# Peptides against a protein of PDB entry 5EIB: the designs that were tried, part 51

Target 1, 366 residues: chain A of PDB entry 5EIB
Amino acid sequence: VDLEPGTMDSVRSGPFGQIFRPDNFVFGQSGAGNNWAKGHYTEGAELVDSVLDVVRKESESCDCLQGFQLTHSLGGGTGSGMGTLLISKIREEYPDRIMNTFSVMPSPKVSDTVVEPYNATLSVHQLVENTDETYCIDNEALYDICFRTLKLTTPTYGDLNHLVSATMSGVTTCLRFPGQLNADLRKLAVNMVPFPRLHFFMPGFAPLTSRGSQQYRALTVPELTQQMFDSKNMMAACDPRHGRYLTVAAIFRGRMSMKEVDEQMLNVQNKNSSYFVEWIPNNVKTAVCDIPPRGLKMSATFIGNSTAIQELFKRISEQFTAMFRRKAFLHWYTGEGMDEMEFTEAESNMNDLVSEYQQYQDATAD
Target 2, 366 residues: chain A of PDB entry 5EIB as posed
Amino acid sequence: VDLEPGTMDSVRSGPFGQIFRPDNFVFGQSGAGNNWAKGHYTEGAELVDSVLDVVRKESESCDCLQGFQLTHSLGGGTGSGMGTLLISKIREEYPDRIMNTFSVMPSPKVSDTVVEPYNATLSVHQLVENTDETYSIDNEALYDICFRTLKLTTPTYGDLNHLVSATMSGVTTCLRFPGQLNADLRKLAVNMVPFPRLHFFMPGFAPLTSRGSQQYRALTVPELTQQMFDSKNMMAACDPRHGRYLTVAAIFRGRMSMKEVDEQMLNVQNKNSSYFVEWIPNNVKTAVCDIPPRGLKMSATFIGNSTAIQELFKRISEQFTAMFRRKAFLHWYTGEGMDEMEFTEAESNMNDLVSEYQQYQDATAD

## One batch from the design tools (peptide; made by RFdiffusion4, then SolubleMPNN)

Design b1_p11_5_s1 (from b1_p11_5, 4 letters changed)
Fold by OpenDDE base, seed 5:
Structure b1_p11_5_s1 (fold): chain B 366 residues (1-366), chain A 11 residues (1-11)
Amino acid sequence: as target 1 above (366 residues)
Amino acid sequence: PAPPKTSRAPL
């Protein structure tokens, strides 16, 4: 789905474009112009019914519908505005199904789109209410991984999207292969989301290795485990050491010893015990899938529900507040039918979410 | 005018 045709043409002409049904390419002509309100109330609202018709048709063809997975950006107008409209409409029609998102967070290191803090804040407000599970994929973190870890002097969207694809492949492993932990979206939610509003995940992937160092790297379970818990491998620009893990899932892929995985996972928990909440028992879950990713012997994917995710929301909130106090570009949103109250409500709800994460960070066992 | 789409600019 897109509000401009050129993205769909690029997907269709791509090496895997034929995997999607031609009729499932729903697109507009005008685009959202990086405006959430155009995505949500005007251009996106004109297109949403045609998307819902496709969603219904695909849902009816499912033997067992678990839920929905949306991949979108929060900085742009289509992914943010139309994406959150679509989430709302799907939630209204399928209230008993899981809503899962891969939400790409904006960064000024990656994009010069000045209104991204508005689009992100308005989107987070919708995601808090209308999603069950949200993977926070932060362009800040992706850029920093590409530059610092992968040693890419000039990261590209191709380099960032490669990390996104690896992460998405990792977190969906248990859904795609039988006999795994979190084998369905609802079990994932039950294991990862102890409090309904606190459903924003910090994903991570290992191995991350620069092209120049690949030939010298051994891939071992200890190295995967250590790298997976390293703050530099988090796909969200938060330091887990500044918060506490509510829940963790670790997904190992490849031929390895389950015993060695369990030993290393216990060791990393014991070394990092101060960074876990003590009042959620058995809050770390581990899965091992014998099928490695393409081109790797083994990998590990991390899913963290951490109170440190508040650092990401604080960053967005600070940027939002600095613009909103000046009413900068606000007329582009109000001109599409939005009220200024929707901005203040969205800011308030995101600040409440930050306060909730802080409360649970500071909570002790009674 | 809408903000420029930087999605087409090199990073």
Scores: peptide ipSAE 0.037, ipTM 0.566, DockQ to the pose 0.028
Fold by OpenDDE base, seed 2:
Structure b1_p11_5_s1 (fold): chain B 366 residues (1-366), chain A 11 residues (1-11)
Amino acid sequence: as target 1 above (366 residues)
Amino acid sequence: PAPPKTSRAPL
């Protein structure tokens, strides 16, 4: 789905463009112009019914529909505005299905789009209410990984998208291969989300490998475990040492000893016990899939529900506040039918979410 | 006046 035809033509002409049905390419002509309100109330609202017709048709073809996964950006107009409109409409029609998102967080290091803090804040408000699971994929963290860890002097969207694809492949491993822990979206939600609003995940991947890097260093289980818990391997720009893990899932891939994995996972929890909440028993889950990712002998994918994710929301809130106090560009949103109150409500709900994460960070066992 | 082109930074 896109509000611009050129994006869809790029997907169709791409290496995997033929895996999608031609009728499942739904697109507009005008684009969203990086405006959430165009995505949500005007250009996106004209296209949403044609997307819902495709969603219904594909849902009816499923033997067992678990839920939906959306991949979108929060900085743009289409991914943010139309993406959250689609989430709301799908949630209304399928209230008993899991809504899972891969939400790309904006960063000034990656984009010069001045209104990204508005689009992100308005999107986070919708994601708090209408999603069950959200993977926070932060363009700031992806850029920092490419530059600092992968030693890329000038990171490209291709390099960032390689990290996104590795992360998405990792977190979906249990859904794609039989006999795994968290084999369905609902079991993942039960294990990862102790409180309904606190469903924003910090993903991480080890080993970090650039696209086209031929140096397949075989890592050991201890090295994978240590790297997976390193803040430098997190796809969200938060330090887990500034918060506490509510829940963790670790997905190992490749031929390895389950016993060695369990020993290393116990060792890393014991070494980092101060960074876990003490009042959630058995809050770390581990899976091992014998099928490695393409090009690697073994990998580990991390999913963290951490109170440190508040650092990401605080960064967006600070940028939002600096613009909104000046009413900068506000007329672009109000001219598409938005009220100024929708901005204040979205800011308030994101600040409440930050306060909730802080409350559970400071909570002790009774 | 046309809204200022939100320049995608050319990566």
Scores: peptide ipSAE 0.030, ipTM 0.579, DockQ to the pose 0.031
Fold by OpenDDE base, seed 4:
Structure b1_p11_5_s1 (fold): chain B 366 residues (1-366), chain A 11 residues (1-11)
Amino acid sequence: as target 1 above (366 residues)
Amino acid sequence: PAPPKTSRAPL
């Protein structure tokens, strides 16, 4: 789905364009112009019914519909505005199904789109209420990984999207291969989301290695485990050491000793015990899939539900507040039928979410 | 070097 045709043509002409049904390409002509309100109330609202018709048709073809997976950006107008409209409409029609998202968080390090903090704040307000599981894929963290870890001098969207694709492949491993932990979206939610609003995940993928160092790096279970829990490996721009893990899932892929995985996972928990909440027993889950990802002997994918994710929301909120206090660009949103109250409600709900994460960070077992 | 920033404004 897009509000512009050119992205759909690029997907259709791409190496994998043939895996998608032609009738499942739903697109507009005008785009959202990086405006959440165009995505949510105007251009996106004109297209949403045509998307819902496709969603219904594909849902009816499923023997057992678990839920929905949306991949979108929160900095643009289409992914943010139309994406959250779609989530709302799908939630209304399928209230018992899991809503899962891969939400790309904006960063001024990656984009010059000045209104990204508005689009992100308005989107997060919708995601708090209407999703069950949200993978926070932060363009700031992706850029920092590309630059610092991968040693890319000028990271591109292609380089960032490579990390996104590796992460998406990793977190979906349990859904794609039988006999794994979290083999369905609902089991993932039960294991990862102890409180309904606290469903924002910090993802990570290992190994991340620069091209020049690949030949010198061993791929071992200890190295994967150590990298996966490193703050520099998080695909959300927060430090886990500034918060506490509510829950963790680790998905190992490739031929390895399950005993060695369990030993390393126990060691990393014990070493980092101060960064876990003490009142959630058995809050770390591990899966091992014998099938490695393409081009690697082994990998590990991390999913963390951490109170440190509040650093990401605080960053967006600070950027939002700095623009909103100046009424900067508000006329572009109000001209599409939005009220200034919706901005204030979205900011308030994001600040409430931050306060809720802080409350559970400070909570004790007594 | 600075990242390749995409300069887009709302239309």
Scores: peptide ipSAE 0.013, ipTM 0.553, DockQ to the pose 0.023
Fold by OpenDDE base, seed 3:
Structure b1_p11_5_s1 (fold): chain B 366 residues (1-366), chain A 11 residues (1-11)
Amino acid sequence: as target 1 above (366 residues)
Amino acid sequence: PAPPKTSRAPL
């Protein structure tokens, strides 16, 4: 789905363009112009029914519909505005199904789009209410991984999207292969989301290795485990050491000893025990899939629900507040039928979410 | 002017 045809043409011309049904390409002509309100109330509202018709048709073809997975950006007008409109409409029609998102967080290091903090704040407000699981993928963290860890001098969107694709493949492993932990979206939510509003995840993928070091690095369970828990490996721009893990899932892929995985996962929990809440028992889940990802002997994918994710929301809130106090660009949103109160409500709800994460960070076992 | 689109410029 896009409000512009050019993205659809890029997908069709891509190496996998033929795997998508032609009728499932729904697109507009005008675009959202990086305006959330165009995505949500005008251009996106004109297209949403055509998307819902496709969603209904594909849902009716499912033997057992678990839920929906959206991949979108929060900085742009289409992914943010139309994406959250679509989430709301799907939630209204399918209230008993899981809503899962891969939400790309904007960063000033990757984009110069001045209104990204508005689009992100307005989107987060919708995601808090209308999603069950949100993977926070921060373009800043992806850039830093590409530059610092992968030793790419000039990271590209291709390099960033490679990390996203590896992570998405990792977190969906249990859904795609039978006999795994978290084999459905609802079990994942039950294991990862102890409080309904606290459903924002820090993803990570291992191994991440520079091309020059690949020949010298042994892929071992200890190295994968150590890399997944390294703050530099998080695909959200927050430091887990500044918060506490509510829940963690680790998905190992490839032929490895389950005993060695369990030993290394216990060792990393014990070493990092101060970074876990003590009042959630058995809050680390481990899965092992014998089928490695393409081109690797083994991998591990990390999913963290941590109170440190508040650093990401604080960053967006600070940027939002700095623009909103100046009333910068507000007429572009209000001119599309949006109320100025929706900005203050979205800011308030995001600040309430930050306060809720802080409350659970500071909570002790009674 | 509309807010600038995310430049697909090299990072």
Scores: peptide ipSAE 0.041, ipTM 0.567, DockQ to the pose 0.028

Design b1_p11_5_s2 (from b1_p11_5, 7 letters changed)
Fold by OpenDDE base, seed 2:
Structure b1_p11_5_s2 (fold): chain B 366 residues (1-366), chain A 11 residues (1-11)
Amino acid sequence: as target 1 above (366 residues)
Amino acid sequence: AAPAKRSLAPL
């Protein structure tokens, strides 16, 4: 789905364009112009019914529909505005199904789009209310990984999208291969989301190795385990040491000892015990899949529900407040039928979410 | 015109 035809033509002409049904390409002509309101109330609202017809048709063809997976950006107009409209409409029609998102967070290091903090804040408000699970993929963290860890002098969108693809492949491993922990979206939600609003995940991937270092590293279970808990391997620009883990899932892939994995996961949890909440028992879950990712002997994918994710929301809120106080660009949103109240409600709900994460960070066992 | 996405170098 896109409000621009050129994106769909790029997907169709790409190396995997033939895996999608031609009738499942739904697109507009005008685009959203990086405006959430165009995505949500005008250009996106004209296209939404044709997307819902495709969603119904694909849902009816499922023997066992678990839920929906959306991949979108929160800085743009289409991914943010039309993406959150689609989430709302799908939630209305399928209230008992899991809504899962891969939400790309905007960063000034990656985009010069001045209105991204508005689009992100308006989107986070919708994600708090209408999703069950949201993977926070931060373009700032992806850029820093590409530059510092992968040693890429000038990161491209292809380099960032490679990290996104590796992470998405990692977190969906248990859904794609039988006999794993978290084998369905609902079991993942039960294990990862102790409180309904606190459903924003910090993903991470190991190994992260530069092309020049790949030939010399023997990948070991201890190295994978240590790298998953390193803040430099997080796909969200938050330091886990500034918060507490509510829940963690680790997904190992490749031929390894389950006993060695369990020993290393226990060791890393004990070493980092001050960064976990003490009042959620058995809050670390581990899965091992014998099938490695393409091009690696082994990998590990991290999913953290951490109160440190509030650093990401505070960064967006600070950028939002700096623009909103001066009413910068508001006429582009109000001209598409939005009220200034929708901005203040979205800011309030995101600040409430930050306060909830802080409350559970400071909570002690009685 | 909304400020364009900075194209990180195209693939």
Scores: peptide ipSAE 0.027, ipTM 0.554, DockQ to the pose 0.023
Fold by OpenDDE base, seed 1:
Structure b1_p11_5_s2 (fold): chain B 366 residues (1-366), chain A 11 residues (1-11)
Amino acid sequence: as target 1 above (366 residues)
Amino acid sequence: AAPAKRSLAPL
């Protein structure tokens, strides 16, 4: 789905364009112009019914529909505005199904789109209410990984999207291979989301290795475990040491000792015990899939529900507030039928979410 | 800097 034809033509002409049905390409002509309101109330609203017809058709063809998985950006107009409209409409029609998202967070290091803080804040407001699970993929963290860890002097969208694709492949491993932990979206939600609004995950992937050092690095279970819990490997721009893990899932892939995985996962929890809440029993879950990812002998994928994710929302809120106090660009949103009240409600709900994460960070066992 | 997306909204 896109409000511009050029993105769909790029997917169709790409190496995997033939895996999608031609009838499942739904696209507009005008685009959203990086305006959330065009995506949500005008251009996106004209296209949404055609997308819902495809969603119904594909849902009716499923033997066992678990839920929906959206991949979108929060800084743009289409992925942000139309993506959240689709989430709302799908939630209204399928209230018993899981809504999962891969949400790309905007960063000034990666985009010159001045209105990204508005689009992100308006989107987060919708995601808090209408998703069950949201993977926070921060373009700032991806850029920093490419530059610092991968030693790429000039990171590209291709380099960032490679990290996103590896992570998406990692977190979906348990859904794609039978007999694993979190084998369905509902079990993932039950294990990862102790409080309904606190469903924003920090993902991570290991190994992350520069091209120059890749040939000299032996991949071991201890190294994967250590790298997966390193703050520099988080794909959300927050430090887990400034918060506490509510829940963690670790997905190992490849031929390895389950005993060695359990020993290393116990060791890393014990070493970092101050960064876990003590009042959620058995809050770390581990899976081992014997099938490695393509081109690697082994990997580990991390999913963290941490109160440190509030640093990401605070960054967006600060940028939003600095623009909104000046009423900068508001006429572009109000001209598409938005009220100024919706900006204030979205800012309030995101600040409430930050306060909820802080409350559970400061909570102790009685 | 990475190649940045430009806003299509007027700056």
Scores: peptide ipSAE 0.016, ipTM 0.528, DockQ to the pose 0.027
Fold by OpenDDE base, seed 3:
Structure b1_p11_5_s2 (fold): chain B 366 residues (1-366), chain A 11 residues (1-11)
Amino acid sequence: as target 1 above (366 residues)
Amino acid sequence: AAPAKRSLAPL
């Protein structure tokens, strides 16, 4: 789905374009112009019914529909505005199904789009209410990984999207291979989301290795475990050491000892015990899939529900507030039929979410 | 129009 045709042509002509049904390419002509309100109320609203018809047709073709997976960007207009409209409409029609998102957070390091804080804040408001699971993929963290860890002097969208694809492949491993922990979206939600609004995850991936260092790196369970819990490998720009983990899932891939995985996962929890809440029993879950990712002998994917994710929301809120206090660009949104109150409501709900994460960070066992 | 994404080197 896109509000521009060129993205669909790129997907269709791409190496995997033939895996999608031709009728499942739904696209507009005008684009959203990086405006959430165009995505949500105008251009996106004109296209949404055609997308819902495809969603219905594909849902009816499922033997057992678990839920939906959206991949979108929160800084743009289509992914943010139309993406959240689709989430709302799908939630209305399929209330008993899991809504899972891969939400790309904007960063001024990666984009010059001045209105990204508005699009992100308005999107987060919708994601708080209408998703069950949201993987926060922060363009700032992706850029910093590419530059600092991978030693890429000039990171590209290809380099960032490679990290996104590795992460998405990692977190979906349990859904794609039988007999795993979190083998369905609902079981993932039950294990990862102790409180309904606190469903924003920091993903991480290991191994992350610069091209020059690949030949010297052993891939071991201890090294994967250590790297997976390192703040520098988080795909969200927050420091887990500034918060507490509510829940964690670790997905190992490749041929390895389950005993060694359990020992290393226990060791990392014990070393980092101050960074976990003590009042959620068995809050770390581990899965091992014998099938490695393409081109690796083994990998580990991290999913953290941490109160440190509030740093990401605070960054967006600060940027939002600095623009909104000046009424900067509001006429672009209100001109598409949006109310100025929706900005205030979205800001409030995001600040409430930050306060909720802080409350659970400061909570003690009774 | 809002500013375009930075041209990180095109794919």
Scores: peptide ipSAE 0.023, ipTM 0.534, DockQ to the pose 0.023
Fold by OpenDDE base, seed 4:
Structure b1_p11_5_s2 (fold): chain B 366 residues (1-366), chain A 11 residues (1-11)
Amino acid sequence: as target 1 above (366 residues)
Amino acid sequence: AAPAKRSLAPL
């Protein structure tokens, strides 16, 4: 789905374009112009019914529909505005199904789109209410990984999207291979989401490899375990040491000892025990899949529900507030039929979410 | 004009 044809033509002509049904390419002509309101109330609203018709058709063809997976950006108008409209409409029609998202958070390091804080805040407001599971893939963190860890002097969208693809492949491992922990979306939600609003995940991946770097030494299980808990391997720009883990899932891939994995996972928990809440028993889950990712002997994917994710929301809120206090660019949104109240409600709900994460960070076992 | 994406090389 896109509000512009050019992205769809690039996917269709790409090396994997043939895996998608031609009739499942739904696209507009005008685009959202980096405006959430165009995505949500105008251009996106004109296209949403055609997308819902495809969603219904594909849902009816499923023997057992678990839920939906959306991949979108929160900085652009289409992914943010139309993506959240689509989530709302799917939630209304399928209230018992899991809504899972891969939400790409904007960063001023990656984009000069001045209105990204508005698009992100308006999107987060919708994601708090209408998703069950949201992987926070932060362009700030992706850029920092590319620059600091991968030593890319000038990171590209191709480099960032390589990290996104590795993360998505890692977190979906349990859904794609039989006999795994969290083999369904609902079981993932039950294990990862102790409180309904606190469903924003910090993903991480090890080993971090660039598309051009063929010569990654295969890491050991101890090195994978240490790296996936390192803040430098987090794909959200938060330090887990500034918060507490509510829940963690670790997905190992490749031929390795289950015993060694369990020993290393116990060691990393014990070493980092101050960064876990004490009142959620058995809050770390481990899966091992014998099938490695393409081009690697082994990998580990991390999923953290951490109160440190509030650092990401605070960063967006600060950027939002600095623009909104100046009424900067508001006429672009109000001209598409939005009220200034929706900006204030979205800011309030995101600040409430930050306060909820802080409350559970400071909570002790009575 | 929509603010330009920083010079991340196009896809």
Scores: peptide ipSAE 0.020, ipTM 0.533, DockQ to the pose 0.023

